# Ledger of designs, part 39: peptides against a protein of PDB entry 2Q3Z

Target 1, 272 residues: chain A of PDB entry 2Q3Z
Amino acid sequence: YVLTQQGFIYQGSAKFIKNIPWNFGQFEDGILDICLILLDVNPKFLKNAGRDCSRRSSPVYVGRVVSGMVNCNDDQGVLLGRWDNNYGDGVSPMSWIGSVDILRRWKNHGCQRVKYGQCWVFAAVACTVLRCLGIPTRVVTNYNSAHDQNSNLLIEYFRNEFGEIQGDKSEMIWNFHCWVESWMTRPDLQPGYEGWQALDPTPQEKSEGTYCCGPVPVRAIKEGDLSTKYDAPFVFAEVNADVVDWIQQDDGSVHKSINRSLIVGLKISTKS
Target 2, 254 residues: chain A of PDB entry 2Q3Z as posed
Amino acid sequence: YVLTQQGFIYQGSAKFIKNIPWNFGQFQDGILDICLILLDVNPKFLKNAGRDCSRRSSPVYVGRVGSGMVNCNDDQGVLLGRWDNNYGDGVSPMSWIGSVDILRRWKNHGCQRVKYGQCWVFAAVACTVLRCLGIPTRVVTNYNSAHDSNLLIEYFRNSEMIWNFHCWVESWMTRPDLQPGYEGWQALDPTPQEKSEGTYCCGPVPVRAIKEGDLSTKYDAPFVFAEVNADVVDWIQKSINRSLIVGLKISTKS

## One batch from the design tools (peptide; aimed at target 1 Q11 I173 F176)

Design b2_p19_8_s2 (made by RFdiffusion4, then SolubleMPNN; from b2_p19_8, 12 letters changed)
Fold by OpenDDE base, seed 4:
Parts: C-alpha cells; structure tokens; sequence
Structure b2_p19_8_s2 (fold): chain B 272 residues (1-272), chain A 19 residues (1-19)
C-alpha cells in the first residue's frame, strides 16, 4: 500500500468489471517534491504556514488537505473535473495511465489545474500523493447496486413522465465511483476507529467550505456511526444509499415510483 | 453527462457528482 508503484484501477459495473493498469509512481524522480509543493500551495499553508507545517505530522490533517488539493476547486489543486465528454481543450480522463504525468504537468505549468479528471483519476492521484507522503493508501472502487436496505439516505432522481431526469444536469447514476482509503490512527476520535479511513478527492460537496471529503473511519461507515468526522453521512451515502425515483406528474405532484436502495454491490480495492 | 447522486434525508441533502 506504500511500496507498490504499479497497480490496477477497477472500473465498469458490478456485472462487468474492468480494470485499467495504472502507474502510481510515488517513488519516481521528482514526485516527492511535487507532493511537497502540493502541501505548500494549500490554502491552510497560505493562510498560516507555521500552523500548517506543524500539523503535517498528522495523517488525518494531511489526508484532508490532499483530498482538497487533488481537485482544483477552491485552490491551486491538481485536477479539474469534467464529465460532459468534451475534452478537446485538455486530456480525456480516460487517456491517463498514471499519476506521474498528471503531477508533472501540474507542477511544470506553475501549479495550474490539469484538464481533466474523473473519479478514478482523482483517486489515483490522491493515492500517489498519500503514498508518497508515507500514508498507506489504496484506491477503492464502489460499484453501485440496487438493494433494498432501508438506508436513511435517499438518492432522489426526479424523472418526468417520460423517465427523463428533471434537472439542468443529467443526473446519471454512475455504475461506479472511486475514492481512496488510507490507513491511519484517529487520536481525534474515540478508540476503535483506527485503520482504514475513506477520503474522496473527487469534488462533489463542500466540507467545512472546501471541496474535500474525509478522513472518516471505514468502520464508522460500516457501523452506521454518521456522527464521526469527517463527512460520515456523505461517505455513507456513497457506499449505501436508497435511491428513490420520483416521478413528477403534470400537475406538479411528485410520487415515488421506485425505491432502489443503492448498496455497495461490490467494493474492490487495488491489489496493492 | 455528470452523474449526480442526490442523497436527501430530512436533515441533509447530499449531491454527489459521480464520475
């Protein structure tokens, strides 16, 4: 989880698992320096360098910073996300084969955002950075499956009478999502929450004003402890959510059409 | 297409941009 530079990122669907070879390359020349630059351009460092540096001994702190800095939202982060299949002014997320090129591009262009990333790209880069910083990390792929588990979190899709998702954004459920899990102690939490912590560098929602997510103990998620910092409800939803399809009728009434509980159908971590 | 997962309960609305 620290030493392996080559691995696979799992993609596709629960029924059709795909893997892509990925070069994490955390020990390649210059990558450590780039990871340190990433820390040195984070908003917390810019606000108070001494305080930021004093906290870098904490994997919890560093993990949260990296989660925020792998995406370029709110800061000089590494990757710009794009999901509209229009990548002509950059690099298609599907074309990346490793983290090294992404990180080098970011640094070589004055810490300008690299175009473009999607979840597995964000996760893979985060994995590289965290490993480079000595934090055991793996990429996790969650394949969404519909199971009725009565989760407290509902994924609501508003569909019109024609089954079209109502909203300015075609909200398609991805068949998969990728994030990272990092091994760390949690002295900031009650005993027993040491171990794998979920971190999500894909910009989805703001946590404490920044597009970052975690770390949250995987154990807390499994046990349904949604009070646990950071972002337990969000991560819980990523792994276990009830999907409620709402049909809006012509009269404006909204009716539940199908309750689909999205349960983690299959969680696959990188082999190394 | 941005796949957005909207997680909503009585206390919280979570919008996940999946991809």
Amino acid sequence: as target 1 above (272 residues)
Amino acid sequence: MKKVLVLENDERKIVLTLG
Scores: peptide ipSAE 0.029, ipTM 0.620, DockQ to the pose 0.092
OpenDDE base, seeds 1, 2, 3, 5: peptide ipSAE 0.009, 0.018, 0.022, 0.005; ipTM 0.525, 0.565, 0.570, 0.424; seeds 2, 3 fail the geometry check

Design b2_p19_8_s3 (made by RFdiffusion4, then SolubleMPNN; from b2_p19_8, 10 letters changed)
Fold by OpenDDE base, seed 1:
Structure b2_p19_8_s3 (fold): chain B 272 residues (1-272), chain A 19 residues (1-19)
Amino acid sequence: as target 1 above (272 residues)
Amino acid sequence: MKKVLVLEDEKRKVVLTTG
């Protein structure tokens, strides 16, 4: 995990799995220096450099900082996300083939946000940075990935009498979503939660006021321990949310139906 | 069977809508 510089990122759908080659390049010239700059421009360092530096020995702390700094929301982070297919003033997220060019562009332009990223780009850059910092990390793809916005562990669709989805479709299920898992101990938790920790650098929801997510033990998600820091309910919903249809009838009554046609969550991890 | 309309561009992140 730490030693592999080239790998694959899984994309597509649960029925039609695809992959793309990706150059993580964590040992290429200057990349470690860029990762250190990323730490030195984070909001916690700017607020109190001594406190931030004293905590950099903790992979829990560093992982959370990196998850926030890979996106440019709330800080001088690396990537600006965009999903509307209008990429003319930057680089299409689909054009990237590695993390090295992204990180070099970010540094060379005075730590200005790079346009543009989507989930696999965020995850891949986070993977590179974490590996550079000595944290074993892999990219994970989750098919039928839910985005729960109201923390109720449900994806809710409101439907008219004809079964058509109404409203802004605020809650979503993606064909795929990518994040990272990092190997670390969790001395801040009860025993048994060491191992793989989920971190999500894609700006989806705020955690403690910042667009970041994790680390949360993969074991906690598997066992349904939603009290475990950080962001267990959100990550749990990505892989386990139930889908509910609220169907309005002609008489104004609303019928609740469990949607069994969509099974949320099919997680695959890369071996590289 | 509710057809999940997966947009053919399998390289893009797309919202799954149940038809």
Scores: peptide ipSAE 0.192, ipTM 0.718, DockQ to the pose 0.035
OpenDDE base, seeds 2, 3, 4, 5: peptide ipSAE 0.027, 0.031, 0.183, 0.140; ipTM 0.633, 0.492, 0.710, 0.700; seed 3 fails the geometry check

Design b2_p19_8_s4 (made by RFdiffusion4, then SolubleMPNN; from b2_p19_8, 8 letters changed)
Fold by OpenDDE base, seed 4:
Structure b2_p19_8_s4 (fold): chain B 272 residues (1-272), chain A 19 residues (1-19)
Amino acid sequence: as target 1 above (272 residues)
Amino acid sequence: MKKELVLSNEERTVVLTTG
């Protein structure tokens, strides 16, 4: 999880799993330096360099920083996300085949955001950075991945009598979503939460004011301990949210559909 | 690979394009 520079990222859907080869390239020339630059331009460093540096021995701290810095939201991060299929002024997320080019572009352009990324790109770059920094990390793909915006652990769909989706579509399920899991101890938590920690660099929701997510113990998610730092409810929802399908009648009444809803979550961890 | 919003139940599956 540290030494492997080439791997696969799983994509597609639960029924039609696909994968792409990816060059993580954490040991390629200059990549470590770029990762260090990434740390040196993070908001916490800019605010208090000494404090930031003193905490870089903590994979928890570093992981959270990287989660935030891989996306360009809120900071001079690496990637700008875009999902509207309008990529003419940049590189299509689907065009990337590795992390190295992305990181080099970022650095070479004065730490300007690279256009564009989506979840697997964010995850892959994060994986590269974390591996480069000595943190065992793997990319994870979750099929039927929920995005819970209101922290109720529900994905609610509203449909009219004809089955057409109505209203705000803010709550959503992705065919797939990618994030990373990093191996680390959690001295900041109660015993037993060492091991794989989920981190999500895709800018989906703010955590403590920043578009970042995690680290949260995978064990906590599995056991349903939603009080565990960081962002346990959100990550839990990604893999376990209940889907509620509401049918709205013309009279304004709403009732739950009896139809079997989409099953959220099918996680695949990358294997070397 | 295109990321898609998915809504599925017994009656139908709806795939939504983002953006």
Scores: peptide ipSAE 0.072, ipTM 0.636, DockQ to the pose 0.054
OpenDDE base, seeds 1, 2, 3, 5: peptide ipSAE 0.030, 0.050, 0.031, 0.047; ipTM 0.631, 0.770, 0.618, 0.639

## One batch from the design tools (peptide; aimed at target 1 C119 W174 F176 H177)

Design b2_p20_1 (made by RFdiffusion4; failed a check: the pose's geometry)
Pose (drawn by RFdiffusion4):
Structure b2_p20_1 (pose): chain A 254 residues (1-148, 151-160, 170-248, 256-272), chain P 20 residues (1-20)
Amino acid sequence: as target 2 above (254 residues)
Amino acid sequence: EQYPLAKRSNLLNKHEFFFD
């Protein structure tokens, strides 16, 4: 979770899982410096640099800023999202085989966002950043499935959608800032929309808090709960509707 | 590549459908 520089990112579908190899490259030349730069341009550093550097004692603080800076609403984030099959301005999300070239591109262009990312690209870059800084991190994929004239599927077909698959990262740490028993894997979601409140979204939120439905736990628990849960009910006339099943075959490299 | 299956109705992702 710290030292291995290549891994797998799972894509495809719940029935046909694709394992896409990936070069996280966290110890390649210039990557650590780029990661320290990423911290020093984060908006909390601009607001109060002395405090920001002091808070870097915490993997909760750093995990939040690190993952949060990958797809940042501010112009200094690492990547820009796009899902319209129109990637001519820059580089397709399906082209990358690693996080390193993106990070170098980002540094060289005044810390401007690199076009383009999709959920697995953001997650992959977040893994590289956090593994470089020493926070044990893994990329995770969740699969969702539809069964087909449903209004539900129409609403969606035609960025908090429910996708065929969605990726995020999990980082390992204690949570002295929370009630006892929430140490361990924390979910961090670097996909784009920081929207409800706060400098960043989403996480870190304990995986256990998601499993337990304890959605008052910081940070951004409802956003991660929504990626792995969806409750759908029909009233033809009360009935459970399985036209949409969310939270299947959640996967990571062994 | 990613494509949308459905969209969220609220933060808890609860959906209700009524047919007459």

Design b2_p20_1_s1 (made by RFdiffusion4, then SolubleMPNN; from b2_p20_1, 8 letters changed; failed a check: the pose's geometry)
Amino acid sequence: SQYPLAKRKNALNKWELWIE

Design b2_p20_1_s2 (made by RFdiffusion4, then SolubleMPNN; from b2_p20_1, 9 letters changed; failed a check: the pose's geometry)
Amino acid sequence: SQYPLAARANELNRHELVIE

Design b2_p20_1_s3 (made by RFdiffusion4, then SolubleMPNN; from b2_p20_1, 9 letters changed; failed a check: the pose's geometry)
Amino acid sequence: SQYPLAKRKNKYNKWELYLE

Design b2_p20_1_s4 (made by RFdiffusion4, then SolubleMPNN; from b2_p20_1, 9 letters changed; failed a check: the pose's geometry)
Amino acid sequence: GQYPLAKRKNKLNRWELVEQ

Design b2_p20_2 (made by RFdiffusion4)
Pose (drawn by RFdiffusion4):
Structure b2_p20_2 (pose): chain A 254 residues (1-148, 151-160, 170-248, 256-272), chain P 20 residues (1-20)
Amino acid sequence: as target 2 above (254 residues)
Amino acid sequence: TTIVLEDEERTILLENIGRE
């Protein structure tokens, strides 16, 4: 979770899982410096640099900033999202085999966002950043499935959608800032829309808080709960509707 | 987020919309 520089990112579908190898490259030349630069351009550092550097004692603070800076609403984030099959301005999300070239590109262009990312690209870069800084991190994929004239599927077909698959990261740490018992894996989701409140979204939120439905736990628990849960009910006339099943075959490299 | 979808034959309730 810290030292291994290559891994797998799972894609495809719940029935046909694809394992895409990936070069996280967290110890490649210039990557650590780029990660320290990423921290020094984060909006909290601009607001209060002395306090920002002091807070870097916390993996909660750093995990939030690190993952949060990958797809940042501010112009100094690492990646720009796109899902319209129109990637000519730059580079397709399906092309990358690693996080290193994106990070180098980002540094070389005045810390401007690199086009383009999709959920697994953001998660992959977040893994590289956090593993480089020493926070144990893994990329995780969740799969969702549809069964087909549903209004539900139409509403979605035609960025908090429910997708065929979605990726995020999990990082290992204690949570002295929370009630006792929430140490361990924390979910961090670097996909774009920081929207409700706060400088960043989403996380870190304890995986246990998600499983337990304890959605008042910081940070951004409802956003992560929504990626692995969806409750759908029909009234034809009360009935459970399985046209959409969310939270299947959640996967990570062994 | 909760959404209600209706037509001439039925009503569908959706809770917990995910994200990308």

Design b2_p20_2_s1 (made by RFdiffusion4, then SolubleMPNN; from b2_p20_2, 7 letters changed)
Fold by OpenDDE base, seed 2:
Parts: C-alpha cells; structure tokens; sequence
Structure b2_p20_2_s1 (fold): chain B 272 residues (1-272), chain A 20 residues (1-20)
C-alpha cells in the first residue's frame, strides 16, 4: 500500500467492471517535494504555519489536509473537477494514466489547478500524496446498484417526462465512486476505530467549511456509527440510499415510477 | 460515469440521516 507505484483503478459498474492502469509514482523524482509543497500551500498553513506544522505528525490531520488540497476548491489545490465533457481547455479526466504528470503540472504552473479531474483522478492523486507522506493508502471503488428496498435511508427525487433527473447537477452521486482508504490509528476516537479510514478528495460537500471528507473509520461506516468524525453521515450516504423516482408531468401531476435501493454492490480496492 | 443522484438528492438523504 505504500510501495506499489503501479496499479489499477476500477471503474464501470458492479455488473460491468472495468479497470485502467495507473501510475501512482509516489517515488518518482520530485514527487515528494511536490507533496510537501502541497502541504505548505494549504489554507491552514497559510493561516498559521506553526500550528499546521505542529499537527503534521498526525495522519488524521494530514489526511484531512490532503483530502482538501487534492481538489482546488477553496484553495490552491491540485485538480479542478469537471463532468460536462467539455475538456478542450485542459486534459480530459479519461486521459490521465498516472498521478505524476498531474502533480508535476500543478507545481510547474505555480500551483495552478490542473484541468481536469473526476473521482478516480482525485482519488489516485490523493493516494499518491498520502503514500508519499508515509500513510498506507489504497484507492477504493464503490459500485452502486439498484436493489429491492432494504434500508431506512429514503430519498425522493423528480424526473421530467423524459426520465431526466431534475435539480442541481453540480454535485452528483455516481454509478461508481472512487475515494481512498488510509491506514491509521485514531487516538481521537474511542478504541476500536483504528485501521482503514475513508478519505474522499472529490469535491462534493463542505466539511467544516472546506471541500474535504474524512478521515472516517471504515468500521464506523460498516457498523452505522454516524457520530464518528469525520463526515460519517456523508460517507455513509455515498453508498446507501433507497430512492423513489417521481415523474412530474406538465399538468403538475406526480406519479411514482420506481423504487430502487442504491446499495454497495461491490467494493474493490487496489491490491498491494 | 452515470449520474445517479443530484446534489439536491444527496442533501435530502443527509437530512434523513440526521433525523434518525
């Protein structure tokens, strides 16, 4: 989890698993230096360098910083997310084959955001950075699938007559999502929550005012302990939902289309 | 990638979780 530089990132769906080769390249020349720059340009460092540096011994703290800095939201972070298939002024998220080029571009352009990333790109870069910093980390792909309702998490949303989902599409839950899991102790929590911690660098929701997510114990998510910091409810919600599809017609009538439960169909992590 | 839920949908879900 620390030493592996080449691997695969899983994509697609639970029924149609795909993978792409990825060069994490955490030991490539200059990458560690770039990771240190990433820490030194984070908002917490800029606000109070001494305080930030004093906390860098905590993988919990560092993980949270990295989660925030891999995306460029709210800071001088690495990647700009884009999902509208308009990548002409940058690089398509689908074109990346490793973290090294991304990190080098970021640094070489004065820590300007690299265009563009999506979830697996964010996750892969985060994985590289965390590994560079000595934190055992793997990329995780979660596949959502529709099943019979079996959860208490209900959500209702509306579609138009053409079946198109209405509402804000800027932040989405996807058919698959990638994040990272890092191995660390959690002295800030009750005993038993050491081990794999989920961190999500894809900008989706703000946590304590910053687009970051985690670390949260994978165990807490598994056991449904949503009180556990950080961001347990959000991470839990990424993988669990019972969805009721409503279709709204022109006359204002609304009818129920289908019920589906979005459940973790399959979780795949990179292997060491 | 296929869109499953919007931000609004996620917000609703989170609200539901918080109310439990």
Amino acid sequence: as target 1 above (272 residues)
Amino acid sequence: MEIVLTNEERTILLRNIGSN
Scores: peptide ipSAE 0.018, ipTM 0.592, DockQ to the pose 0.076
OpenDDE base, seeds 1, 3, 4, 5: peptide ipSAE 0.017, 0.024, 0.022, 0.027; ipTM 0.540, 0.620, 0.625, 0.534; seeds 3, 4, 5 fail the geometry check

Design b2_p20_2_s2 (made by RFdiffusion4, then SolubleMPNN; from b2_p20_2, 6 letters changed)
Fold by OpenDDE base, seed 2:
Structure b2_p20_2_s2 (fold): chain B 272 residues (1-272), chain A 20 residues (1-20)
Amino acid sequence: as target 1 above (272 residues)
Amino acid sequence: MKIVLTDENRTIVLENIGRG
């Protein structure tokens, strides 16, 4: 089990390393069928099946749907996220060794949310689903390095005197984060943005009313084109942002408690 | 605690402190 800590741990920690094998299992029996069920229970399908089906030829559309459906927020999605180390009524995120068991559990229990996931679990399941659907996909991990002052975006959190986040912010702060990159053309964008697209199935921020993220061209993020669909500012912030924690006092005054720069020191991707 | 995820293609070292 990994305990939640209040501060960032920098690279070079002498902490124990646990090896966790992961089987994506996109070719295992029944997994493709489950992926199709995932599409058939998405909110867009339920609202208008014909329209949804007509758009499934677009990897952009499908990627966005999958990003939203891998988490159970707002829909009959696959995984419920939990980060408080209370997993007694489910499975610890650290216990998973592959996507197949998760997907099978989800389907076998009537598309009930599987407890529990964290970023790498969400990413891995998304990777499996996207691969099953014929979209080349890899898991990407960004590991935050030490403080850097070159961030262009700020993430602000309000905390009480005990350090607890106040408000309806669902965003979590980690020293690393996992998402997926999928290879696709982007006919909906100007030329040059084909290639790897970032998708983030971890429920962090709503995009167009749904907890989903992307696809956004990796190139756009690299070049700082934050106007590009989808969710470029958010993805950019995931890779480079200052985190500012504010404490609100009884008099309404707000005090800065923590100023940390989230800089990606290392990007690791699996082979597609 | 660091978590090392290993698939058929690559090994990834993870350390999640889960602040939020």
Scores: peptide ipSAE 0.033, ipTM 0.550, DockQ to the pose 0.073
OpenDDE base, seeds 1, 3, 4, 5: peptide ipSAE 0.009, 0.023, 0.020, 0.031; ipTM 0.459, 0.534, 0.523, 0.523; seeds 4, 5 fail the geometry check

Design b2_p20_2_s3 (made by RFdiffusion4, then SolubleMPNN; from b2_p20_2, 8 letters changed)
Fold by OpenDDE base, seed 2:
Structure b2_p20_2_s3 (fold): chain B 272 residues (1-272), chain A 20 residues (1-20)
Amino acid sequence: as target 1 above (272 residues)
Amino acid sequence: KKIILTNEERTIVLENIGSG
């Protein structure tokens, strides 16, 4: 998990799984230095360098920082997300074949955000950075991944009589979503939560004011312990949220759609 | 199944959500 530089990222759908080759390249020339720059430009370092540096021995702390810094939201992070197929002023997310070029571009342009990324790009870059920093990490793909904005474990959609989505469309379900799992102890938690920790660098929701997510014990998610930091309800919802499809009547009443259901969650963890 | 949000190109499915 630390030593592997070449791998695959799973994409597609649950029924039609695809993969792409990816060069993580954590040991390529200059990549470690770039990872250190990433740490040195993070908001916590800028606020208090001494405190930030003193905490870098904690993979929990570092993991959370990296989760926030891989995206350019809120900070001088690496990647700008874009999903509208308008990539003419940058690089299409689909064209990337490794993390190295992304990180080098970021550094060489004065830590200017790289255009553009999507979930697997964010995850892959995070994986590279975490591996560089000595944290065993793998990319994870989850099919039919929910984005629960309010952490109520429900993805609710409202439709009119014509089937058109009404109201807030912020809660969505991805065909697939990628994040990372990192191996670490959790001395900040009760015993038993050591092991794989989920971290999500794709900017979806803010955690403590920053677009970051995790680390949260995979065990906690599996066991439904949503009290564990960080962001357990959000991560749990990504893999377990129930989908409710409402139809609103003219009188304002709502009822569940009978013939519409979506199963959330099919996680694939890579061995490399 | 119909997926509302897609990678590569973001699309919103307005009809037949979850019917696939």
Scores: peptide ipSAE 0.180, ipTM 0.717, DockQ to the pose 0.047
OpenDDE base, seeds 1, 3, 4, 5: peptide ipSAE 0.038, 0.027, 0.068, 0.058; ipTM 0.669, 0.587, 0.654, 0.658; seed 1 fails the geometry check

Design b2_p20_2_s4 (made by RFdiffusion4, then SolubleMPNN; from b2_p20_2, 9 letters changed)
Fold by OpenDDE base, seed 4:
Structure b2_p20_2_s4 (fold): chain B 272 residues (1-272), chain A 20 residues (1-20)
Amino acid sequence: as target 1 above (272 residues)
Amino acid sequence: MEIILTDENRTIILKNIGHR
């Protein structure tokens, strides 16, 4: 999880699992330097370099910084996300085959955001950076991955009597979503939460004002301990949210549909 | 429940008509 530079990222859907080869390249020339630059341009460093540097021995701290800096939201981060199929002014997320080119482009252009990324690209770059910094990390794919935006652990769809989805519902379920898991101790938590920690570099929701997510113990998610920092409810929802299918009638009343519920979550951890 | 996948990297949309 540190030494492997090449691997696969799982994509597709629960019914049709696909994978792509990916070059993480954490040991390629100049990549470590780029990762250090990434740390040196993070908002916490810019605010207080001494404090930031003093905390870089903590994989918890570094992991959280990296999750925020892999996306360009709120900072000089690496990747700009785009999901609307308009990639003509950049590189299609689908065209990337490794993290190295992305990181080099970022650095070579004065730490300007690279266009464009989606979840697996964010995750893969984060994986590269974290591995480069000595943190065992793997890319994780979750099929039928929920994006809970209102923190109720539900994905709610509202439809009219004809089955048509009403409004621009912000909550969604991705056919697949990727993030990373990093191995670390959690001295900031009660004993027993060492091990794999989920980190999500895709800018989905803000955590403490920044588009970052985690680290949160995978164990906490499995056990339903949503009190653990960071962002346990959100990550829990990604893999465990309940789906509620509401039928809205003309009178404004809503009732639950008696349809087969969509099952959220099918997590695959990579071996690379 | 009918699930419509718009593309390989897009949101799942529920389309099946609900009933009580």
Scores: peptide ipSAE 0.127, ipTM 0.747, DockQ to the pose 0.042
OpenDDE base, seeds 1, 2, 3, 5: peptide ipSAE 0.020, 0.025, 0.018, 0.030; ipTM 0.555, 0.572, 0.575, 0.631; seeds 3, 5 fail the geometry check

Design b2_p20_3 (made by RFdiffusion4; failed a check: the pose's geometry)
Pose (drawn by RFdiffusion4):
Structure b2_p20_3 (pose): chain A 254 residues (1-148, 151-160, 170-248, 256-272), chain P 20 residues (1-20)
Amino acid sequence: as target 2 above (254 residues)
Amino acid sequence: TREQTPLAHNSLTETVYFHH
């Protein structure tokens, strides 16, 4: 979770899982410096640099900033999202085989966002950044499935959608800032929309808080709960509707 | 496919109800 520089990112579908190899490259030349730069351009550093550097004692603070800076609403984030099959301005999300070239591109262009990312690209870059800084991190994929004239599927077909698959990262740490018993894996989602409140979204939120439905736990628990849960009910006339099943075959490299 | 496809809209914590 810290030292291994290559891994797998799972894609495809719940029935046909694809394992895409990836070069996280966290110890390649210039990557650590780029990561320290990423921290020094984060909006909290601009607001209060002395405090920002002091808070870097916390993997909660750093994990939030690190993952949060990958797809930042501010112009100094690492990646720009796109899902319309129109990637001519730059580079397709399906092309990358690693996080390193993106990070180098980003540094060389005045810390401007690199076009383009999709959920696994953001998660992959977040893994590189956090592994480089020493926070044990893994990329995770969740699969969702549809069964087909449903209004539900129409609403979606035609960025908090429910996708065929969605990726995020999990980082390992204690949570002295929370009630006891929430140490361990924390979910961090670097996919675009920081929207409800706060400088960043989403996380870190304890995986246990998600499993337990304890959605008042910081940070951004409802957003992560929504990626692995969806409750759908029909009233033809009460009935459970399985046209959409969310939270299947959640996967990570062994 | 590797390209992401939207299946449904997200309701966060809310239950989605359909009326027929």

Design b2_p20_3_s1 (made by RFdiffusion4, then SolubleMPNN; from b2_p20_3, 15 letters changed; failed a check: the pose's geometry)
Amino acid sequence: SLQQQALGVSFGTKTVVLYQ

Design b2_p20_3_s2 (made by RFdiffusion4, then SolubleMPNN; from b2_p20_3, 15 letters changed; failed a check: the pose's geometry)
Amino acid sequence: SLQQEALGVSFGTKTVVLYY

Design b2_p20_3_s3 (made by RFdiffusion4, then SolubleMPNN; from b2_p20_3, 15 letters changed; failed a check: the pose's geometry)
Amino acid sequence: SLQQVALGVSFGTKTVVLYY

Design b2_p20_3_s4 (made by RFdiffusion4, then SolubleMPNN; from b2_p20_3, 15 letters changed; failed a check: the pose's geometry)
Amino acid sequence: SLLQQALGVSFGTKTVILYR

Design b2_p20_4 (made by RFdiffusion4; failed a check: the pose's geometry)
Pose (drawn by RFdiffusion4):
Structure b2_p20_4 (pose): chain A 254 residues (1-148, 151-160, 170-248, 256-272), chain P 20 residues (1-20)
Amino acid sequence: as target 2 above (254 residues)
Amino acid sequence: TSQIPLGRRNVSGEPIILHH
């Protein structure tokens, strides 16, 4: 979770899982410096640099800023999202085989966002950044499935959608800032929309808090709960509707 | 593989009730 520089990112579907190899490259030349630069341009550093550097004692703080800076609403984030099959301005999300070239590109262009990312690209870059800084991190994929004239599927078909698959990262740490027993894997989601409140979204939120439905636990628990849960009911006339099943075959490299 | 929207996300956690 710290030292291995290549891994797998799972894509495809719940029935046909694809394992896409990836070069996280966290110890390649210039990557650590790029990661320290990423911290020094974060909005909290601009607001109060002395406090920002002091807070870097915490993997909760750093994990939040690190993952949060990958797809930042501010112009100094690492990547820009796009899902319309129109990637001519830059580089397709399906082209990358690693996080390193993106990070270098980002540094070289005045810390401007690199076009383009999709959920697995953001997660992959977040993994590289956090593994470089020493926070044990893994990329995770969740699969969702539809069964087909449903209004539900129409509403979606035609960025908090429910996708065929969605990726995020999990990082390992204690949570002295929370009630006891939430140490361990924390979910961090670097996909784009920081929207409700706060400098960043989403996480870190303890995986246990998600499983337990304890959605008052910081940070951004409802956003991660929504990626792995959806409750759908029909009233033809009360009935459970399975036209959409969310939270299947959640996967990571062994 | 690219992402395809299957549904809209419900952050409130409330049941999505469809009326027929």

Design b2_p20_4_s1 (made by RFdiffusion4, then SolubleMPNN; from b2_p20_4, 7 letters changed; failed a check: the pose's geometry)
Amino acid sequence: SLQEALGLRNVSGEPIILYL

Design b2_p20_4_s2 (made by RFdiffusion4, then SolubleMPNN; from b2_p20_4, 9 letters changed; failed a check: the pose's geometry)
Amino acid sequence: SLQEALGLRNISGEPIVLYL

Design b2_p20_4_s3 (made by RFdiffusion4, then SolubleMPNN; from b2_p20_4, 8 letters changed; failed a check: the pose's geometry)
Amino acid sequence: DLQEALGLRNVSGKPIILYL

Design b2_p20_4_s4 (made by RFdiffusion4, then SolubleMPNN; from b2_p20_4, 9 letters changed; failed a check: the pose's geometry)
Amino acid sequence: DLQEALGLRNVSGKPIVLYL

